Peptides against a protein of PDB entry 6RGO. Designs and how they scored, part 48

Target 1, 392 residues: chain A of PDB entry 6RGO
Amino acid sequence: MALKLLGFNQDATCFSVISSNKGVTIYNCDPFGKCFELEKSTSNDEELDFLVEMLFSTSLIAVVDKTIGASKRKKLKIVNTKRKATICELTFPHEIMDVIMNRKIICVVLKSDQIFVYDISCMKLLRTIDVRGEKLKSTSKFRNSEAVGDIGVRVSLSTDNNSILCYSSYSKSDKENAPLNDIVVFDALKCIQINVLPAVHQSNIVCIACSPDGMLMATASEKGTIIRVFKTIDTENDEPILVNEFRRGSRPSRISEMKFNHDNTLLACVGESDTIHIFALPVTTTEADANEDDTLQQSSHSLSSSINGLQYISKGLANRFGKIIVSKIPTQSQQRHVAYIKIPENAKYRIGFPKDTTNTIHICGEDGNYLVYSIPRNEVGPCTLVKSNTFD

## One batch from the design tools (peptide)

Design b1_p17_2_s3 (made by RFdiffusion4, then SolubleMPNN; from b1_p17_2, 5 letters changed)
Fold by OpenDDE base, seed 3:
Structure b1_p17_2_s3 (fold): chain B 392 residues (1-392), chain A 17 residues (1-17)
Amino acid sequence: as target 1 above (392 residues)
Amino acid sequence: SDEEEAEEILEKLEKLS
């Protein structure tokens, strides 16, 4: 059967798939099994296309049916899975490209490069963000829908109640074809722009991840060779906003998803390559907990000593506040993965980090595999398979 | 729990429908 992966929920307790024969199926990870099924409305052999976002392990899902007709692609349904009932339906002026949520906020991304931000508790519109801005309204002929590949606004939302929204934005370059290479950090609750990171890559940003607490974000361009990790907030201390640069590979390859673990110690990435890469983040020792566990410091010091060699050659792009965001970091100072998982080259995979086990990763494939891996702590190497299940 | 918080959200949304 043809499977299409929708992804894991925020805590990796569930994942969603499209089955060509059944429609949308949600699986529970532990105990492994089907928890919900949304039957296809049509008997036609049409390729099913859906967006589904689940709120943690709950009965609340957001659903967009993209299979049939341009009108359905503009409708968001909020569904109670326990009651099998639509609670509310919203209609947008343009096709829905993405939907993300947490306990406070739902964000809807449109093909028009607009982000609609709602209070989930009452479905009240808090903000419409126009990423193209007012200047482009006069001259933007709609990008002819055919030739511009899957380059749209990318978003990520913190899973916590702080509701930090990171999104890609167009550079202020006078070029008609300005790349989506800026990042905006937005407080979705207060509806305020916290930060702007200009030109974080040379080409369009195609993947963004926000940390669960919203303190970090990761970005990858269409090249997918370098992943950058940034602080979302400018610290008063002269600390660089660029925390890490990771090298996924030397060959270009699209990254489809990135995730932080729940304690911000790991960043995983997956995409078109045969390898899921897991990177270690430097533990920001807040000065307070430095006293007790001397033994774990030796392994962290070897990773941190490689970062201290970052002579921040201050010839990077300055933000609007005069801070340099992106220096020309030498290729030798780019960290590699600490762990990896080999996957089939032609199988799309999705990734999730469970809350209770910071050294465990959940993965699922369009090959019908749900896999749980243990991440090695003290060595660079392959992850160990702990559990496997199959789905259809 | 996360389930209790979301049942509360669902009950709030269902009162608006």
Scores: peptide ipSAE 0.173, ipTM 0.863, DockQ to the pose 0.820
Fold by OpenDDE base, seed 5:
Structure b1_p17_2_s3 (fold): chain B 392 residues (1-392), chain A 17 residues (1-17)
Amino acid sequence: as target 1 above (392 residues)
Amino acid sequence: SDEEEAEEILEKLEKLS
């Protein structure tokens, strides 16, 4: 059977798949098993396509039927899986490209480059963000959406209640073909733009990940060779703070997904390559107040790889428009993975980090494998397989 | 709990439908 992966939920307790024979199936990770099935509403001969966004391990899901020929590609359904009932149905003017949620907010991304931000508690529209309209106010020419293929607005939302939304935006360029290489950081609750990171890559951004707390953001371009990690809110001299630049590989390869672990110590990436890469982030020691005296010299020689944070303030090349282009960190300052997982060639995989085990990663493949790996703490090397299950 | 908050959201949404 052809399986299509939809992904893990926010805390990696569940994942969803499309089965060509059954429709949408949701699996629980522990104990492993089917927890929900959405039956096909379409003819047997059509290739099924869906968006499914889960609210953690709860009975709340958002569903979009994207099947070709279906008039449903503009409809968002909010479903209670316990009751098997549609609670709410919203119809949009354009095809839905993505849906992301947390406990407070649902964001709906349209093919029109619009983001609709809703209060989940009442499905009230809080904001419509017109990513193209902001460009059109600066450049009177409509890009024909047909010619751009798989390049659209990318979004990521913090899983916490702060609801930090990161989205890709068009650079202010006099070129008719300005890339989606700016990032906007947006408070989705207050409906306020917090920050703008100009020209974070030279080409279109194809993958974004927000940290669970919304304090960090990872970005990758169409090349997928370099991942950049930024602070979302903080700026230094009105410039974006580049925390890390990671090298995934030397060969171009599309990154399909990135995720932070719960404590912002790890960033994982997956895509068209035979390797899931896991990168270590510098532990920002919040200066815990240097109060009490307790002398317990437990000499845990943490491998202080003294990555002397040479804050290479990447001197942003101010372009002719006063926008800073984030310069590439010198190749010598680019960090490699600390851990990896080998996956089958041409198998699509999705990744998730469980909340309670920051050194564990969940992965699932279109090959029907659900795998749990342990991440090595004190060495650079392969992850260890801890648990394996199969699904169909 | 996270489940209690989501069940409260579901109950609120079901009262609006």
Scores: peptide ipSAE 0.181, ipTM 0.868, DockQ to the pose 0.828
Fold by OpenDDE base, seed 4:
Structure b1_p17_2_s3 (fold): chain B 392 residues (1-392), chain A 17 residues (1-17)
Amino acid sequence: as target 1 above (392 residues)
Amino acid sequence: SDEEEAEEILEKLEKLS
């Protein structure tokens, strides 16, 4: 059967798939099994296309049926999975491209490069972000959306209640064909722009990941060779803080998804390559709550010593025109993966990090495999398969 | 819990429908 992966939920406790015969199925990871099924509305051999976003392990899902006709592609349904009932239906002026949520916010991304930000508790519209309108204020020509192929606004939302939204925006270039290579950091609750990271890549950004706490953001361009990690809120001298620059590979390959683990110590990426890459992040010791006295001297020789070489390359060379040139970490000092998983060639995979086990990664494939891997702590190498399940 | 917060959200949304 043809499977299409929709992804993991925020804490990797569930994942959703489209089965060509059944419709949408949501699987629980532990214990492994089907927790929800949305049957096909039509008996036609039409290729099923859906968006499904699940709120953690709850009965709340957002669903967009993209299978049949331009009208359905504009409808968001909020569904109670326990009741199999639609609670709310919203209709948008344009096709829905993406839906993301946390406990506070739903963001709906349209083909028009608009982001609709809703308070989930009442489905009240808090903000419409018009990424094209911002571009038009900077550049006179509309790109026809059809000519850009898969290049649209990308979004990521923090899974915490701070609701930090990171989205790709058009660079302020006098060129008619400005790339989507800026990042805006946005407080989705307060509807305030917190930060703007200009020209973080040379080409369009195709993948963004926000950390669960919203303090870090990872970006990848169409080339997918370099991943950059930035602080979202913090700036040095009004310049973006580049925390890490990782090399995924030397050959161009699209990254489809990136995820941070829950303690911001790992970043995983997956895409068109035969390899999931896992990168180590420097532990930012927030010096805050060092108060409680408890004496346990366990000499954990933390791997802290070898990461000392990442000079925070905060030195964007502001060129004469105020363009922050993100200082390229020399290609020789670009960190590689600390761990990897080999996946079948041409199989699309999704990734998720469970909350309780920071050294475990969940993956699922269009090949019908759900796999749990242990990530090595002290060595560079392959991840170890801990659990496997199959789904149809 | 995340479940309790989501059930509270669901109950709020069901009152608006």
Scores: peptide ipSAE 0.187, ipTM 0.870, DockQ to the pose 0.845
Fold by OpenDDE base, seed 2:
Structure b1_p17_2_s3 (fold): chain B 392 residues (1-392), chain A 17 residues (1-17)
Amino acid sequence: as target 1 above (392 residues)
Amino acid sequence: SDEEEAEEILEKLEKLS
């Protein structure tokens, strides 16, 4: 049977799949099993396509039927899975490309490069972000949206209640072909732009991950060779802070997904390659005011030895023209993965980090495997398989 | 809990339908 992965929920307690014969199935990770099924409404041999976003492990899902010919690609349904009932339906002017949510916000990304931001509690529209309209203010020509293939606005939302939205935007280059290589950081609750990171890659950004707390953001371009991690809110001398630059590989390969773990100590990436890569992030000691007294022996598991090469490249060379030249970290000083998972060739995988265990990763494949791996903390090497389940 | 907050959201949304 052909499976298509929809991905994990925010805390990796559930994942969603499309089965060609059954429709959408949501699996619980522990105990492993089906928790919801949305039956195929049509007997046609049409390839099923859906967006499904689940609010954690709850009965709230957002569903878009993207199946060709279904004429539903512009409709968002909010569904109560316990009641098997549609509780809200929204219709958009353009095809829905992505849906993301947390406890406060739903963001809907359209093929028009618009982001609709809703208050989830009442489905009130808070903001329409027109990423193309911002480009048109900088570049007079509408690119016909039809000719730009698999390149659109990418989004990521913090899973916390602060609701930090990171999205790709068009660079202010006078070139008709401005890439989607800027990032905007947006407070989705207050509807305020917090930060702009210009030209974070040389080509279009195809993957973004926000940390659960919204304090970090990871970016990858269509080349997928380098991953950059930035602070979202904090700036140094009004310039974006590059925290890390990771090398996934030397060969171009698309990254489809990135995720931070719950404590922002790990970043995982997956895509078209045979390898999931896991990178270690520096522990940002927030200087919590050390009021002297409480000798809580924080067992500093010093990831001591191999991180000596963290040159904080805090000093972006501000070129006189306000272009942040992200200094290319010399290829020799680019950090590699600390851990990896080998996956079958030609199988698409999705990744998730559980909240309760910062040293584990959940993965699922279009091959019908759900796998739990332990991540080594003291050595560079392969992850260890802890649990395996199959689905159809 | 996350479930209680989601049930409250669902109840609010069901009142709008």
Scores: peptide ipSAE 0.275, ipTM 0.895, DockQ to the pose 0.847

Design b1_p17_2_s4 (made by RFdiffusion4, then SolubleMPNN; from b1_p17_2, 6 letters changed)
Fold by OpenDDE base, seed 5:
Structure b1_p17_2_s4 (fold): chain B 392 residues (1-392), chain A 17 residues (1-17)
Amino acid sequence: as target 1 above (392 residues)
Amino acid sequence: SDEEEAEEIEEKLLKLS
C-alpha cells in the first residue's frame, strides 16, 4: 500500500498517515496502536491527499481534503475523533496550503500567500496577514504561481501559550522575482509584529521550526546545506541574533522538517537525504542568581567542548535597500551534527520530540516503520534504536 | 488536562454553530 506521512503532533505522542486503502489513520506512540481512522469520502480511484493537524493528544484535529478534483481544498474542518463529528467548518477564498495550531491559535496558510490567524476557542479571526500585500502595492504582477509549484509561505508556531508565529516573507527587492527569504516573528495572540529578520538566506526559505517556547527559530533554504538558528525576539544593535549555523551536508538536499526538543538543547532535521541530523544547541545558562554557598564539587566533566561562542556578529551586508543580508559564518565556524540516524534511501520520514524525554526522538517512515531512538549525550555518533513498531 | 481543554474548546465551538 502507498503510505503518505502527515507527521507527529506537538509532543510526539501521536502521528498521522494517509493510507491509499483506508484514508487518514492516527497512531498512538505509547502504547503503540491505531487510535483513529477517517474513512474515505472519495471514489476508490483518486490518489488521496490530506492536511491533518492534531491538537496534542486531544480528540480534536484540523482536516483539509486536498484530493485532486475535490471541491474541499478550500475547507478546514475541526473534527472530534471520539465522536467522529465535524464541530466546525471554515471555507477560504483560496486553496489551503498548510495548517498549524497550538492550544490557543490556529494558523491557516493559503495559496494566495495569506495567513489567517484564529482564536481556537471561538474560531474568531484575529488577523489576516497578507505576505504579498506589502509588495503588491508596488507590483501588480501576480507571480504565475503555476511555474514554481513548491515555493510558498512557510510557517511555524510555538507549542506554548505565547503563540509565537514565524513566517517567511518576500524581501523588499526591486526584482519582480524577490525570494521568500525574510522571516517575520509575530505574536499571534496580541496580533503584533515582534521582529523582522531580513534575508536570512540567499534563496527561498523552504523549512522553518520555532522552539516550543518561541525563543528560538531554525531556518533552511532550498539548498538545505546550512541551517541557521536565530533568537526570535532579542536583537543586538537592531540586528538579528544568529545563535548557530549548522552544516547538514556538502550536497544540496531538501529539508522537509526540523524540530527542537522540549528544552531547546537539540535541533533535528529530516528530508530527502539518507540521514536524520541532530545538532546540539548551546545551553544558554540563564544566570541563575548566584545565591547560596553549597560547595558540592560534583566534577561532572561535561564535555565542555568550549565552543567559545565567538559571536561572529555576521556583519550583515547592507544591501542597497538598507536591509542586512545575514552573511554565512565561515565554514570553520559551522557546527556539525552531534548525533545521526540512517534511514532508507528515498524513504520519507517525519520526526518528533517527546516532552518528557529530551534525549529521545520518535521517527516514522512511509516504509511503515515507527522507531524510537536514544540520542547519545557525551559522544558524537549514531543514535541507538530503543523501540521498533510497524504500521500499514 | 489536555482532554478537558479540548472539551472546553468543543463546547465553545458548538455554541457558535
Scores: peptide ipSAE 0.321, ipTM 0.888, DockQ to the pose 0.903
Fold by OpenDDE base, seed 4:
Structure b1_p17_2_s4 (fold): chain B 392 residues (1-392), chain A 17 residues (1-17)
Amino acid sequence: as target 1 above (392 residues)
Amino acid sequence: SDEEEAEEIEEKLLKLS
């Protein structure tokens, strides 16, 4: 049967798939099993297309049916999975391209390059972000949306209640064909722009990941060879802080998804390549105020010593025109993966990090495999398969 | 809990529809 992956939820406790025969299915990860099924409304052999965004392990999902006609592609439904009931329906002026949520916020991305930000608790529209309108203020010509193919506004939302939204925007270039290579960091609750990271790549950004706490953001371009990690909120001298630059590979390959683990120590990426790459991040010791109490000095020689070589390349060369050139980490000092998973060629996979186990990764494939891997801590190497399940 | 938060959201949404 043809499976289409929709993805994991925010904490990797569930994942969603489209089955060509059944419709939308949600699986629980532990214990592994089907927890929800949305049956096909039509007996037609039409290729099913849905967006499904889950609210953690709750009974609430956001659903967009893209299968039939331009009208359905503009409708967002909030559905209770236990009751199989539509609780709320919203209609948009344009096709819905993406939906992301946390406990506080729903963001709806339209084909018009608009982001609608809602308070989930009352479905009140907090903000419409017009990424094209910002472009038009900077550049006179609309790109016809059809000529851009898969290049649209990309978004990522923090899974915490701070609701940090990262989205791709058009660079302020006098060129008619400005790339989507800026990032805006936005407080989705307060509806305030926090930061702008200009020209973080040379080409359009095709993948963004926000950390669960919203403090870090990872970006990848159409080339998918380099992943950059930035601080979202913090700046040095009004310049973006580049924390890491990772090399996924030497050959161009599209990255479809990236995820941080819950403690911001790992970044995983997946895409068109036969390899999931996992990168180590430097442990930012937040000085949590050490209140007093006594116990055991066990000298865990933490692997802290070898990461000292990442000079925070905060030195963007501001060119004469105020363009922050993100200083390229020399290709020789670009960190590679610390761990990897081999996946079948041409199989689409999704990734998720469970909350309670920072060294575990969940993956699922359009091949019908749900796999749990352990990530090595002290060595560079393959991940170890811990659990395997199949779904149809 | 996650479910209690979802039930509270649902009750609010059902009052608006």
Scores: peptide ipSAE 0.316, ipTM 0.887, DockQ to the pose 0.899
Fold by OpenDDE base, seed 2:
Structure b1_p17_2_s4 (fold): chain B 392 residues (1-392), chain A 17 residues (1-17)
Amino acid sequence: as target 1 above (392 residues)
Amino acid sequence: SDEEEAEEIEEKLLKLS
């Protein structure tokens, strides 16, 4: 049977798949089992295509049926899975490309390079972000949207209530072919732009991950060789702070998904390669005001030894023209993975980090495997398989 | 709970439809 992965929810307690015979199926991770099924509306052998975004482990999901006709591709349904009822329906002017949510916000990405931001509690439109309109103010020519293949606006939303939205934007280059290589950081609740990170890659950004707390963002280009991690809100001398630069590999390979763990200590990436890579992030000690007294022996498991090469390249060379040249970290000083998982060739995988276990990763494959791995903390090496389940 | 928050969202959405 052909499976298509839709992904994990925000806390990796559930994942969703399209089964060619059944329709959309949602699985619970622990205890492992099918918790919901959306049956096919049609008996036809048509390839099923859906977007499904879950609201954590709740009965609420956002669904877009992309299988049949251009009209359905423009409809978002909010569905209660327990009642099997549509509770809200929204229609958009263009095809829906992506849907992301947290407890406060739904973001809908359209093929028009528009992001519609809604208050989930009342489905009130808070903002329409026109990423193309911002480009047109810089470049007079509409690119015909049909000729740009698999390159569109990418988004990521913090899973917390602060609702930090990171999205790819077009660079202000006078070139007709400006890449989607800028990042905008946006407060989705207040509808305020917080930060702009210009030219974070040389080519189009194809993957973005926001940390759960919205304080960090990871980016990858269509080359997928380098991952950059930035602070979202904080700036140094009005310049973006590059926290890390990771090397996934030397060969180009698309990254399809990245995720931070709950405490921002790990970043995982998956894509077209046979390997999931896990990178260690420096523990940002927030200087919580050390009021002197409470001797709580926090066992600082010092990931001490191998992180000596974190040159804080805080000093972006501000070239006189306001272009932040993200200094290419020399290839020799680029950090590699601290852990990895080998996956079957040609199987698409999705990743999730559970909230309760910062050293555990959930993965699921179009091969019908749901796998739980333990991540080594004291050594560089393979992850250990802890649990395995199959689905169809 | 996550379910109570979902029920509150659903009740608000059903009042708008």
Scores: peptide ipSAE 0.310, ipTM 0.886, DockQ to the pose 0.898
Fold by OpenDDE base, seed 1:
Structure b1_p17_2_s4 (fold): chain B 392 residues (1-392), chain A 17 residues (1-17)
Amino acid sequence: as target 1 above (392 residues)
Amino acid sequence: SDEEEAEEIEEKLLKLS
């Protein structure tokens, strides 16, 4: 049977899949098993396509049926999974491309490059962000959406109540073909733009991950060779703070998903490659906890490779070809993964980090495998398989 | 709990539909 992965929920307690014969199935991770099934509304042998976003481990899901007709692709349903009942329906002017939520906010991304921000508690529209409309004020030409291919606005939302929304935006270049290589950081609750990170990549951003606390953001371009991690809110001299630059690989490969773990110590990425990469983030010791005197001498051999956090103040060398503000971190200072998982070639995988075990990663594949891996702490190497289950 | 938050959201949404 053809499986299509939808992904994990925010805490990796559940994942959702599309089964060609059944429709949408939600699995619980522990204990492993089916917790919900949404039957296909049609007897037709049409390829099933859905968006499903879960509200953590709750009975609430946001569902978009993308299988049949342009009308369904514009309808968001909020469904109670226990009651199998639609609570509310929203209809949009354009096809829904993505839905993301936390306990406070639902963001709906449209094919029009609009982001609709809702208060989840009352489904009140707080803001419509028009990413194209901001570009059109700078560039008079409507690009026909057909010429942009699979490149649309990407979004990520913090899983906390601060509701930090990161989205890709068009660069302010007068070129008709401005890439989606800027990032806007937006307070979704206050409906205020907090920060703008210009030209974080040379090409379109295809993947964004916000940290659970909204303090960090990871970005990848169409090349998928370099992952950049920025602070979301903090700036230095009104310039974006680049925290990390990771090298996934030397060959171009699309990254489909990135996730931070719950304590911001790890960043995982998955995509079209045979390898899930896991990167270690420097623990930002907030200077505040330095005062507790507790003398416990545990000789943690800190592999203090003194990565002097040279805050490379990217002195924006205004090179003649436009303000690439992100100083290229020298290729020698680009960190590699600390851990990896090998996955079958051509199998799409999704990733999730459980809340309670920061060194554990959940993965699921279109091959019908749900796998739990332990991430090595003290060595660079493969993750260890801890648990495996199969689904259909 | 996450479920209590969901029930509160559901009750609010059902009053608006």
Scores: peptide ipSAE 0.320, ipTM 0.886, DockQ to the pose 0.892

